Peptides against a protein of PDB entry 7PB4. Designs and how they scored, part 39

Target 1, 105 residues: chain A of PDB entry 7PB4
Amino acid sequence: KMLNIKEYKEKLLSTLGEFLEDHFPLPDRSVKKKKKNIQESSVNLITLHEMLEILINRLFDVPHDPYVKISDSFWPPYVELLLRNGIALRHPEDPTRIRLEAFHQ
Target 2, 218 residues: chain B of PDB entry 7PB4
Amino acid sequence: DALQMAVGYFEKGPIKASQNKDKTLEKHLKTVENVAWKNGLASEEIDILLNIALSGKFGNAVNTRILKCMIPATVISEDSVVKAVSWLCVGKCSGSTKVLFYRWLVAMFDFIDRKEQINLLYGFFFASLQDDALCPYVCHLLYLLTKKENVKPFRVRKLLDLQAKMGMQPHLQALLSLYKFFAPALISVSLPVRKKIYFKNSENLWKTALLAVKQRNR

## One batch from the design tools (peptide; aimed at target 1 Y8 L12 F19 L20)

Design b2_p11_8_s3 (made by RFdiffusion4, then SolubleMPNN; from b2_p11_8, 6 letters changed)
Fold by OpenDDE base, seed 5:
Structure b2_p11_8_s3 (fold): chain B 105 residues (1-105), chain C 218 residues (1-218), chain A 11 residues (1-11)
Amino acid sequence: as target 1 above (105 residues)
Amino acid sequence: as target 2 above (218 residues)
Amino acid sequence: MLTLRLMIEEL
C-alpha cells in the first residue's frame, strides 16, 4: 500500500510538471541587474511545480500540520493562483502559511 | 526638480517626525498628478510609483490617486507590470485597487514596451476570471493577449462554465469568439455573431490623456 | 486550472 502511494505521487508530480511548464512558466528574471541598490532580494523564485511538490510532500509527510510557510521564493501570483482556485488554503490564524486543500473531505 | 522630490518622498516614505505629514503628502501627490496628466511620466518614475501604489505602503485613497496618474510620457516597462502583478497577489491592496489596475493595464497595453513576460502571466490572468468584479476587465486583457497556443481544452471548458454561471456576458462572448476563431473544433456551441465587440468601460479614465501622449510622440 | 485541480483531487 505505501509503495503504491509513493509511485502514484511521483507519477502525479511528473504529469503536473509537464502541464505546469507549458502553462505556468516562471517570468524570465533576465531583468538586467541595473545596480541600483534596491535590495530586490535575489531570491530565486521556485516554479509552480516545485511549489506544489512542497505542498504535496508536506501533506503526506506531516498530515497533522500540513501547512507550509510562504517564503520569498514563492512567487506571489502563483500563491494567489493556488488560493483562488481552491487548490490551497491559508492557515486561519497565520496568513503566511498555506496548505494543499484536501479535496476528499 | 519638483517631480523628483515628489517621487523620492514616496520612495523613502513619510518622515516620522513631520507634524505636517498630510500637507506634505498632498503637495507631492499633486505634483505627480499635475506632471502625469500634462506631460506623462518617465518609465523609471512609473516603475517606482506603480510599485508603491500596489505595495500597501500608503492608504487606499493615496494608492488610488497614484495609480490613476500612471500615465506614460513614452513607454511603460514590462518589468514594472510584472512587478505590479506580483503586488496584486500579496493582498495588501484593496479590491477596488485591483479593479483599477486591470483597467489601467488594458488602457496602457499599447504603451508597454514588450509583451513576452506578460504573455507568460496568461494563466494567472485566466485564473482571475472567477472574480466577478475583475472578470470584465480580465476578459478584455485576455482578448488582447490570447494567441492560438493559449487556447486549450481546459480553458474552453472553464469559459463555458463561466458562461453557464454568469449568462451570455458581452465580454465573455468576445473572448469565446476569439477562442472559437483560433480553435473552432474546441467550441461546438454557436456563438452569436456580434458585429461590435463590447467590453465594459471601453472608454477608459485615461482616454484624453492617452490621446495627448500619442499626439506628442508623433 | 480545472485540470490542475482535477489532477490534485486525484491525490
Scores: peptide ipSAE 0.042, ipTM 0.678, DockQ to the pose 0.312
OpenDDE base, seeds 1, 2, 3, 4: peptide ipSAE 0.040, 0.040, 0.042, 0.040; ipTM 0.590, 0.625, 0.678, 0.579; seeds 1, 4 fail the geometry check

Design b2_p11_8_s4 (made by RFdiffusion4, then SolubleMPNN; from b2_p11_8, 7 letters changed)
Fold by OpenDDE base, seed 2:
Structure b2_p11_8_s4 (fold): chain B 105 residues (1-105), chain C 218 residues (1-218), chain A 11 residues (1-11)
Amino acid sequence: as target 1 above (105 residues)
Amino acid sequence: as target 2 above (218 residues)
Amino acid sequence: MLELRLLIEEL
């Protein structure tokens, strides 16, 4: 059973990878470093694939608390995309936490 | 410069100690409005002010007024648009602000310096088609952005589903016609041969300003 | 997006 879940997860992530890269790529931060001092925190954004991987992993690893805290690496459009399409849900009491929606219930 | 002072005010935010906060805010807002409508704004000023308008730093009325005066002197940076789209997703702006933004984006589309990054946002714009208030303007934006590579079976299905839900809307028909042009095999349905594509352009708040910008940059 | 959901659901 666990092997089947891992294999399923890997297959899911692999299949999603190409699709997500093609249809939802990160914008190239042409951060032209204009010299002005505003410490735009060079937060490295993660891909949508990586975000989904985190959510899937959390669901499998901690099924009783499947929520992930939204970090600065989470590009807001990706978060909105997942939430708007019912792929993810916000925690009812903490809007900074999201979980993968269980599609198989 | 009065404009620099105004932009700086919005960037730094209101000084807590001022008894006349509203008067100061209005003064700076009027300064931005006057310059924007008369001369347009520099790309850097648009970058700052657009971010402010969508960040939720100020109230909806102020944000709306700022967004309405995002008129370029020459060009808008694509980076400003990408950042703006990011702010739309943070959920700190009203639905009316989102509508206004898409109207603005369509109106200002030709003044955006580059389109490569905006084209990468195609999927996000397409996802916004499900919002009934945004749908007309998003269809227009997608009509401007759509390339052959964007026309996929799943997007065709979604557009047809939207048409089934909303009826034969002119903006949906325009987008579907473009999709059929790029990928005729994906759209078997007969589309009405429209001689003219009709988007809700009659409500372009910036028409006069944009004409003036085009005249100055000729 | 529906495709992603559908893909996730199909997967």
Scores: peptide ipSAE 0.035, ipTM 0.786, DockQ to the pose 0.340; fails the geometry check
OpenDDE base, seeds 1, 3, 4, 5: peptide ipSAE 0.035, 0.034, 0.035, 0.034; ipTM 0.784, 0.775, 0.785, 0.781; seeds 1, 3, 4, 5 fail the geometry check

## One batch from the design tools (peptide; aimed at target 1 H23, target 2 W87)

Design b2_p12_3 (made by RFdiffusion4)
Pose (drawn by RFdiffusion4):
Structure b2_p12_3 (pose): chain A 91 residues (1-28, 43-105), chain B 212 residues (1-189, 196-218), chain P 12 residues (1-12)
Amino acid sequence: KMLNIKEYKEKLLSTLGEFLEDHFPLPDVNLITLHEMLEILINRLFDVPHDPYVKISDSFWPPYVELLLRNGIALRHPEDPTRIRLEAFHQ
Amino acid sequence: DALQMAVGYFEKGPIKASQNKDKTLEKHLKTVENVAWKNGLASEEIDILLNIALSGKFGNAVNTRILKCMIPATVISEDSVVKAVSWLCVGKCSGSTKVLFYRWLVAMFDFIDRKEQINLLYGFFFASLQDDALCPYVCHLLYLLTKKENVKPFRVRKLLDLQAKMGMQPHLQALLSLYKFFAPALISVKIYFKNSENLWKTALLAVKQRNR
Amino acid sequence: VFEILSFAFENS
């Protein structure tokens, strides 16, 4: 069961990365890829389940943040505009 | 054959400015509906015309008439429904066309050969609940399509939030009752749906439904 | 899912 989940996870991640690079590229400060942004969000969601918010730095491309906000992937902090969290789809 | 000429004409897409083209389009569309309302269409022709109508090609009236004449002689391929869902996801489709398509998918539900690959699109179907114009028809569709495996906690939470936003709507209550039946531990809380008139009820489709 | 999404992005 564990290996099957692992194989599925790795296949989903690889295909997701390819999809992101194909359909959400950077334009050309130092910006990070959307993949790294999603990785940071996923990591913070499970590492700190009581505070899954990550600060928005200059490396976050505003179009990516807005994209994640429009599609119900990322959620804004109720008071702090510089923080965003990942939607807890697992619960 | 008389129908294949119209299928090919619609596959060619919209043509030049109209000198006599309006009459030609009308003749081809009349031929298709006559065949559809007399004895029905085959799976291949349906696969072609449904996806042509759900695409950006042709105006709204042509797509509406094509959808209203999408009556199967036998069965409907599920791959055609998958491609139709892909065309909905494209977004170049009219709202009224989307409503008509969901109504058609609800009406033609028992005439799709397989429904497992369609159930795999449960997520795409569920995401359309945000749109309050598609909400009743999407709920009617999910009432038919929902299995036990589809009742995930996230969806229950989002459906409860939507109930709180819109109120205890009949279609929302029916879908929530189905979710309660399938997963009572995740939440506490088929049949009549408004605007569920079968627009595609021909006599032969009626005999086939009774034979079903 | 990615095939559908890719198709939607290509034709959007």

Design b2_p12_3_s1 (made by RFdiffusion4, then SolubleMPNN; from b2_p12_3, 4 letters changed)
Fold by OpenDDE base, seed 2:
Structure b2_p12_3_s1 (fold): chain B 105 residues (1-105), chain C 218 residues (1-218), chain A 12 residues (1-12)
Amino acid sequence: as target 1 above (105 residues)
Amino acid sequence: as target 2 above (218 residues)
Amino acid sequence: MFDILSFAAKNS
């Protein structure tokens, strides 16, 4: 049973990877405006695929607390995309935490 | 420079100790408005102020006024637009601000210096079609952005589903007609032959300002 | 509602 879930997860993620890369790529942040002083913390954004992988892993690893804390690596459009489409839900008491919804049915 | 002082005020925020915070805010806001409508704003000023308007740092009334005066002197940086879209998704701006942003984006589309990064946001804009308040303006934006490569079967299905839900809206029909032009095999339904594509352009708040910008840059 | 997961599952 667990192996089948892991295999299904891997298959789902692999199939999603190409689709997500094609249709929801990260913007090229390479516009490092050379303006000197503001330490724009070069926050490395993760892909939508990586974000989904984190959410799925959390659901399987910690099913009783399947929430992931939104970090600075989470691109806001990706978070909004997941929430708006019912793929993820915010924690009712902590809006900085989200969980995968699609697999709770 | 009065404009630099005004932009700096919005960027740094109000100094805590000022008894006349509202008067100071109004003064700086009027400065930005006056310069924007008279001469337009530099791309750097738009970059700063657009982010402020969408960040939720100020109240909705202030944000709305800032966004209404995001008129370029010459060009808008595509990076500013990408950052703005990110701010829209943080959820600190009102629904009315989101609508206004998409109206602004459509109105200012030709003044954006490059489109490569904005084209990468196609999927995100398309996902916003489900918002009834945004749908007319998003359809117009997508009409401007859509390339043959964007016309996919799943997007066709979504547009047809939206049409089934909302009826034959002119903005949806316009986008569907473009989709049919690029990929006729994906759209078997007969679309009414509309001689004119009608988007809600009658509500372009910037029409006079944009004419002035175009005249100055000739 | 765009179900990315359902879409991916159907196209797999």
Scores: peptide ipSAE 0.046, ipTM 0.843, DockQ to the pose 0.032
OpenDDE base, seeds 1, 3, 4, 5: peptide ipSAE 0.040, 0.035, 0.040, 0.036; ipTM 0.819, 0.740, 0.784, 0.742; seeds 4, 5 fail the geometry check

Design b2_p12_3_s2 (made by RFdiffusion4, then SolubleMPNN; from b2_p12_3 with V1M F9A E10K)
Fold by OpenDDE base, seed 1:
Structure b2_p12_3_s2 (fold): chain B 105 residues (1-105), chain C 218 residues (1-218), chain A 12 residues (1-12)
Amino acid sequence: as target 1 above (105 residues)
Amino acid sequence: as target 2 above (218 residues)
Amino acid sequence: MFEILSFAAKNS
């Protein structure tokens, strides 16, 4: 059972990877390091693929609390994309946490 | 100068100690409005103020006024637009602000210095077609952005589904016609041969200002 | 619901 879930997860992520990279790439932040004091927090944004992987992993690893805290590495358009398409849900009491929507097959 | 002080006020926020917070805000807002409509704003000023308008730092009335005066002197940085799209997704701006932003983006499209990164946002803009209030303006934006590589079967299906739901909207028809031009095999539906593509005139709010910008940059 | 996944699955 666990092996089938891992294989399914890997297959899902693999299938999604190319599609997500092609259609929802990260914008190249020209982090021109202009030296001056504005701490533009050089937070490295993660890919949509990586974001989904985190959400999927959390769902499988902690099914009773499948929520992931939105970090600064989570690009807001990706979060919105997942929410709008019903792929993810916000925690009802904590809008900073999201979960993967259970694929009720 | 007065503009730098005004921009700095919006960037740093109101100094807590001022008894006349509203008067100070109005003064700086009027300064920005006056310069923007007369001369346009520098790309750096637009970068700062556009993000402020969409961040939810100020009230909707203030954000709307700031966004309405995002008129370039010369160009708008593509990076400013990318950042702005990010702020739109944080949920701190009103629906009316989002609509105004897309209207602004369409109106100012030719003044954006580059389009490469904006083109990468194609999928996000396409996803926004589901918002009935945004749909007309997003269709216009997509009409400006769409390349052959963007025309995919799933997007065709989504547009046809939207048409089935919303009816034969002129803005949807315009986008579908462009899709058919790039990929005729994907669209079997006979589209009415409209000689003129009709989008909602997003430029109306800035028409006079845009004419002035074009005259200054000739 | 699951539009991206559905699209990815249908277009992969």
Scores: peptide ipSAE 0.057, ipTM 0.783, DockQ to the pose 0.032
OpenDDE base, seeds 2, 3, 4, 5: peptide ipSAE 0.036, 0.054, 0.041, 0.066; ipTM 0.707, 0.840, 0.834, 0.831; seeds 3, 4, 5 fail the geometry check

Design b2_p12_3_s3 (made by RFdiffusion4, then SolubleMPNN; from b2_p12_3 with V1M E3D F9A)
Fold by OpenDDE base, seed 1:
Structure b2_p12_3_s3 (fold): chain B 105 residues (1-105), chain C 218 residues (1-218), chain A 12 residues (1-12)
Amino acid sequence: as target 1 above (105 residues)
Amino acid sequence: as target 2 above (218 residues)
Amino acid sequence: MFDILSFAAENS
């Protein structure tokens, strides 16, 4: 059963990978290093594919608390996209945490 | 100058010690408004103020006033728009602010220096079509952004589903007509032959200002 | 179910 779930996960992620890169790419941060002191937080944004992988892994690894904390690496448009499409849900008491919804049906 | 002081106030936030916080805020806001409507704002000023308006740092009334005066002197940086979309998604701004932003984006579209990164946001904008309040303005934005490469079967299905849910909305019909133009094989549905594409007049709020900008840049 | 899930369902 666990192997089948893992395989299904891998297949799903693989199938989505190209699609997500084509239709929901990260914007090129023109990190023009203009020297001035604005701490543009050099936080590396993760891809939508990586975000989904994290959410899926959390659901399988910790099914009783399947929520992932939104980090600075989570691009806000991706979070919003997942929420709006019903792929993810916010924790009812902690809006900084989200879970994968699609697999709870 | 007065504008730099005003922008700096919004960027750094109010200095704690001011007994007249509201008066100071109003003074700086009026300074920004006056310059924006008279001369337009520099791209750097728009970059700062647009993010502030969408970050939820200030109240909705202030954010609304800032957005209304995001009038360029010459151009708006594409990067400012991308960052703004990010702030919009953080959820610290009101629904009315979101609507106003999309209206602004449509109205100012021609003044954005580049479109390459905005075009990458196509999927995100498309996903916003399901928001009833945003849908008319997002359709208009997508009408401006859509290329042949964006017209996919799954998006056609979504538009048709939206039409089934919302009815034959003029803005949705306009977008569907463009989709049919690029990919006639994907849209079997007969669309009314409308000679005129009708979007909500998002430009009305800035019409006078936009005319002035165009005159200054001629 | 919007774009991503529809795509996933169609390709699953």
Scores: peptide ipSAE 0.074, ipTM 0.866, DockQ to the pose 0.032
OpenDDE base, seeds 2, 3, 4, 5: peptide ipSAE 0.067, 0.060, 0.052, 0.075; ipTM 0.837, 0.831, 0.828, 0.835; seeds 4, 5 fail the geometry check

Design b2_p12_3_s4 (made by RFdiffusion4, then SolubleMPNN; from b2_p12_3 with V1M S6K F9A)
Fold by OpenDDE base, seed 3:
Structure b2_p12_3_s4 (fold): chain B 105 residues (1-105), chain C 218 residues (1-218), chain A 12 residues (1-12)
Amino acid sequence: as target 1 above (105 residues)
Amino acid sequence: as target 2 above (218 residues)
Amino acid sequence: MFEILKFAAENS
């Protein structure tokens, strides 16, 4: 049973990978660090694929609390894309947490 | 420099100790407006102020005024636009600010230094077509951005569905016409050959400013 | 079916 879930997860992520990369690639912030001292925390943004992997993993690993905290690595357009399309839902009491929506409502 | 002081005020926020916060805000806002309309702003100043306008740091009225004066002296950095789109998605700006941003983006499109990263946002812009308030401006933006590689069957279907829902809109027809140009096999429907410019330039709030920028950079 | 799969199908 666990093997089937892992395989299903991997297949799901693999199937989505090309689609996500083709249509929703992460813009390269080639911000050449000009030397000015602004500690812009070089937040390393993750891909939409990586974001979905996190959400899927949380759903399967912790089904009773399938919510992931939105980190600074979550690119806001990706978060908005997932929420706008019903792919993810915000936690009703904590808007900083989102979960993957498993079933069509 | 008065402009540097004004930009610094918006960046750092109001210093707690000022009894007349509103007067100080207005003074700095007027400084930015005056310089922007007279001379344009440096790319770095636009980078700072554009993000501030979209971050929700200030009220909608202030954000609107800042956004209206995002007039370049020379160029706008594509990085500023990418960051701005990110801020739009955070949801701290009003719907009217979003509309204004897309109007601004269309108006300033030729002054953006590069388009490579903006073109990567194509899918996100396309997804915004479903917003009735944004749709006309997003169609115009997509008309400017669309390459052959962006014309996909699913996007054609979505545009046709949108046309079925909204009717024959000039902005949508313009975009569909461009899609048909790049991929005639995907659009079997006869599109009316409109001889006239699909997008009315009459709504460009920056027309005079843009003419001035073009004259200064000639 | 996951909503993400539906989204992918609708956008393919």
Scores: peptide ipSAE 0.475, ipTM 0.884, DockQ to the pose 0.035
OpenDDE base, seeds 1, 2, 4, 5: peptide ipSAE 0.450, 0.468, 0.461, 0.472; ipTM 0.879, 0.883, 0.883, 0.884

Design b2_p12_4 (made by RFdiffusion4)
Pose (drawn by RFdiffusion4):
Structure b2_p12_4 (pose): chain A 91 residues (1-28, 43-105), chain B 212 residues (1-189, 196-218), chain P 12 residues (1-12)
Amino acid sequence: KMLNIKEYKEKLLSTLGEFLEDHFPLPDVNLITLHEMLEILINRLFDVPHDPYVKISDSFWPPYVELLLRNGIALRHPEDPTRIRLEAFHQ
Amino acid sequence: DALQMAVGYFEKGPIKASQNKDKTLEKHLKTVENVAWKNGLASEEIDILLNIALSGKFGNAVNTRILKCMIPATVISEDSVVKAVSWLCVGKCSGSTKVLFYRWLVAMFDFIDRKEQINLLYGFFFASLQDDALCPYVCHLLYLLTKKENVKPFRVRKLLDLQAKMGMQPHLQALLSLYKFFAPALISVKIYFKNSENLWKTALLAVKQRNR
Amino acid sequence: MEVLDFAFEQRK
């Protein structure tokens, strides 16, 4: 069961990365890829389940933040505009 | 054959400025509906015309008439439905066309050969609940399509939030009651739906439904 | 995935 989940996870991640690079590229400060941004969000969601918010830095491309906000992937902090969290789809 | 000429004409897409082209389009569309309302269309022709209508090609009236004449002689391929969902996801489709398509999918539900690959699109179907124009028809569709495996906690939470936003709507209540039946531990709380009149009820479709 | 790829290609 564990190995099957692992194989599925790895396959989903690789295909998701390819999809992101194909359909959500950077334009050309130092910006990070959308993949790294999603990785940071996923990591913070499970590492700190009581505060899954990550600060928005200059490396976050505003179009990516807005994209994640429009599609119900990322959520804004009720008071702090510089923080965003990942939607807890698992619960 | 008389119908294949119209299918090919619609596959060629819209043509030049109209000198006599309006009459030509009308003749081809009349031929298709006559065949559809007399004895029905085959699976291949339906696969072609449904996805032509749900694409950005042709105006709204042509797509509406094509959708209103999508009556199967036998069955409907599920791959056509998958491509139709894909075309909805494209977004170059009219709102009224989307409503008509969901109505058609609800009406033609028992005439799709397989429904497992359609159930795999449960997420795309569920995401359309945000749109309050598609909400009743999407709820009617999910009432028919929902299995036990589809009742995930996230969806229960989002459906409860939507109930709180819109109120206890009949279609939302019916879908929530189905979710309760399938997963009572995740939440506490088929049949009549408004605007559920079968627009595609021909006589032969009726005899096929009774034979079903 | 294929549905999304198709949608993104057709949107272009």

Design b2_p12_4_s1 (made by RFdiffusion4, then SolubleMPNN; from b2_p12_4, 5 letters changed)
Fold by OpenDDE base, seed 1:
Order: structure tokens, then C-alpha cells, then sequence
Structure b2_p12_4_s1 (fold): chain B 105 residues (1-105), chain C 218 residues (1-218), chain A 12 residues (1-12)
């Protein structure tokens, strides 16, 4: 049973990877490193694929608290995309936490 | 100059110790408005102020006024638009601000220096079609952005589903007609032959200002 | 779900 879930997860992530890269790529941050003091927080944004992987892993690893805290690495458009499409849900009491919605409903 | 002081005020935020916070805010806001409507704003000023308007740093009334005066002197940086879309998704701005942003984006589309990164946001804009308030303006934006490679079966299905839900809206028809032009095999539905494509006049708020910008840049 | 489901279905 656990093997089937892992395999399904890997297959899902693999299948989604190319689609997500093609249709929802990260914008090229032209890191114009020019010197001016704007602390643009050099936070590396993760891909939508990586974000989904984190959410899926949390759901399987901690099913009783399947919520992931939104970090600065989470690109806001990706978060919004997941929420609007019902792929993820916000925690009812903590809007900084999201979980993967069960695909089986 | 007065504009730099005003932009600096919005960037740094209100100094806590000022007894006349509202008067100072209004003074700087009027400075930005006056310059923007008269001469337009530099790309750097738009970059700063657009992000401020969408970040939720100020109240909705202030954000709305700032966004309404995001009029370029020459060009708008594509990077400013990408950052703005990010802020829009953080959820600190009102629904009315989101609508205004898309209206602004459509109105100012020709003044954006590049479209490469904006085209990469196609999927995100498309996902916003489900918002009934945004849908007319997003359809117009997508009509401007759509390339053959963007026309996919799943997007066609989504547009048809939206049409089934919302009825045959002029803005949906316009986008579907463009999709049919690029990929006729994906759209079996007979679309009425419209001689004219009609979108909501998103530019009406900026019509006079846009004419002035076009005249200055000729 | 529809986009992900669709993405999963288009690759079949």
C-alpha cells in the first residue's frame, strides 16, 4: 500500500513536472546585481513542481497536520494558483499555512 | 524635487511621529497625481508606486488613487508588471484593486517595454478567468497575449465551460474566436461571425492621459 | 483539480 502511494506520487509529480514547467514557469528574475541597496531578498523561489512535492510529502508524512507553512520561497502566484484551482486549501485559522486537497474528492 | 519627496514618503512609509499624518499623505498623493496626469511618471517611479499600491501598505482608498495615476511618461518596465502580479496574489489588496489593476494593465499594455515575461504569465492570467469580476478584462488581456502555442485543448475546454456558465459574453466570444483562428480543429462550436470585437473600454479612465503620452512620445 | 487532472489526462 505504501509503495503504491509513493509510486503514484512519483508518477504524478513526473507527469506534472513538464506541464507545470511549460505553462507556469518562474519569471526570469533578471538579477541585475547592480549595487543599489534595495534589499531585494535573494530568496530563491522554488518551482511549482517543488511546491507540490512539498505539499504531497507533508500530506503523507503528517496526515493529521498536513499543512505547510508558506515561506518566502513560495511564489505568490503559485500559491494563488493552487488555492484557486482547489488543489490546496488554507488553514482555517492560519492563512500562512496551506495543505494539499485530497484529489479523491 | 517634490515628486521624489512624495515617492520617498510612500516607499519609506509614514513617519510615526507626525501629528499631521493624513495631511502629509494627502499632500504627497496630490503631488504624485499632479505629475502623473500632467507629465507621466518615470519607469522607476511606477515600479516603486505600483508595488506600494498592491502591497497593502496603505488603505484601499490610497492604493486606488496611486494605481489610477500609474501613467507612464514613456514606458512601463515589464519587471514592474511581474512584481505587481506577485503582489496581487498575496491577497493584501481588495477585489476592486485587482479589477483596477487589470484595467490598467490592458490600458497600458502598449507602453510596457517588453512582453516576454508577461507572456510567461499567460497561465496565471488564464486561471483568473474564473473570477467573474476579472473575466472581462482578463479576456481582453489574453486576447492581446495569446499566441498559437498558448491554445491548448484544456484551455479551450475551460473557455467553453465558462461560456456554459456565464453565457455567450462578448469578451469570451472574442477570445474564443482568436483561439479558433489559431486552432480551428479544437473549437467545433460555430461562433457568430462578429465583424467587430467588443471589449469593455478599460482605457476610459486614462483616455486623456494616454493621448497625451502618445503625443509626447511621437 | 481540473488543471492537474487535465495535465494528467493529456499525458495518457
Amino acid sequence: as target 1 above (105 residues)
Amino acid sequence: as target 2 above (218 residues)
Amino acid sequence: FDVLRFAAEERK
Scores: peptide ipSAE 0.028, ipTM 0.803, DockQ to the pose 0.028
OpenDDE base, seeds 2, 3, 4, 5: peptide ipSAE 0.027, 0.027, 0.023, 0.022; ipTM 0.813, 0.813, 0.792, 0.765; seed 5 fails the geometry check

Design b2_p12_4_s2 (made by RFdiffusion4, then SolubleMPNN; from b2_p12_4, 6 letters changed)
Fold by OpenDDE base, seed 2:
Structure b2_p12_4_s2 (fold): chain B 105 residues (1-105), chain C 218 residues (1-218), chain A 12 residues (1-12)
Amino acid sequence: as target 1 above (105 residues)
Amino acid sequence: as target 2 above (218 residues)
Amino acid sequence: FSVLDFAAKAQK
């Protein structure tokens, strides 16, 4: 049973990766860091794939509390993309937490 | 330079010790407005001020005024637009600010230096179609951004669902017509042949300024 | 194809 869950998770992540590459390409990170000193916290934004991976992992690892706390690494457009498309759902009592809705059906 | 001082004020924020915070704010805001409407702003100034307008650092009235004067001298950096979009969903900007931003984005679209990163946000913009206040302007933006690769079955379904809900809206029909052009097999529904594409005149706020920018860059 | 469609298919 555990092996099948791991394989399923890996297959799901792989397929989501392919889907995201095809339909939601990542912003090119290659834009040269011109050193302008604006103290905007250089929060390393995670990819949409990484965000989904975190959500999927949480669902499998902690199915009774599948919610992930939104960090500063979560790019708001990606969060909204997930929420507005019904892929993710906000926690009813904590808007800073989201779960992967598509996998709870 | 008065403009540099004004931009620096907005970037650093109000100095707590100033007794006349509102007068200072208004002075700097008027400086930005005056330069923007007369000459336009440099890409770097747009980058700073656009980010400030959407970050929620200032009140809605100030943010609205800043956003209204985001008029380029020459070009707008794509990175500035991407950063701006990142703020739209942080919940720090009002619904009216979001509408104004999309109107601005459509109006200034031709002045954005690159479109590659903006095109990557296609799915995000598409998801915003469900907001009734944003829908007309988002349709216009998507009309400008849509490539063949963006026309997918699920998006077609969503547009048809929106049409079923909202009726035959001119902006939605324009976008659907473009989708049918790129992927006729995905849209079995007969669309009325509209000779003229009609979008809400989002650029009206900047019409005079945009004409002046186009004249200076000729 | 959407992530939702995929998720719905992956659950079946």
Scores: peptide ipSAE 0.021, ipTM 0.696, DockQ to the pose 0.029
OpenDDE base, seeds 1, 3, 4, 5: peptide ipSAE 0.023, 0.019, 0.018, 0.018; ipTM 0.742, 0.624, 0.520, 0.539; seeds 1, 3 fail the geometry check

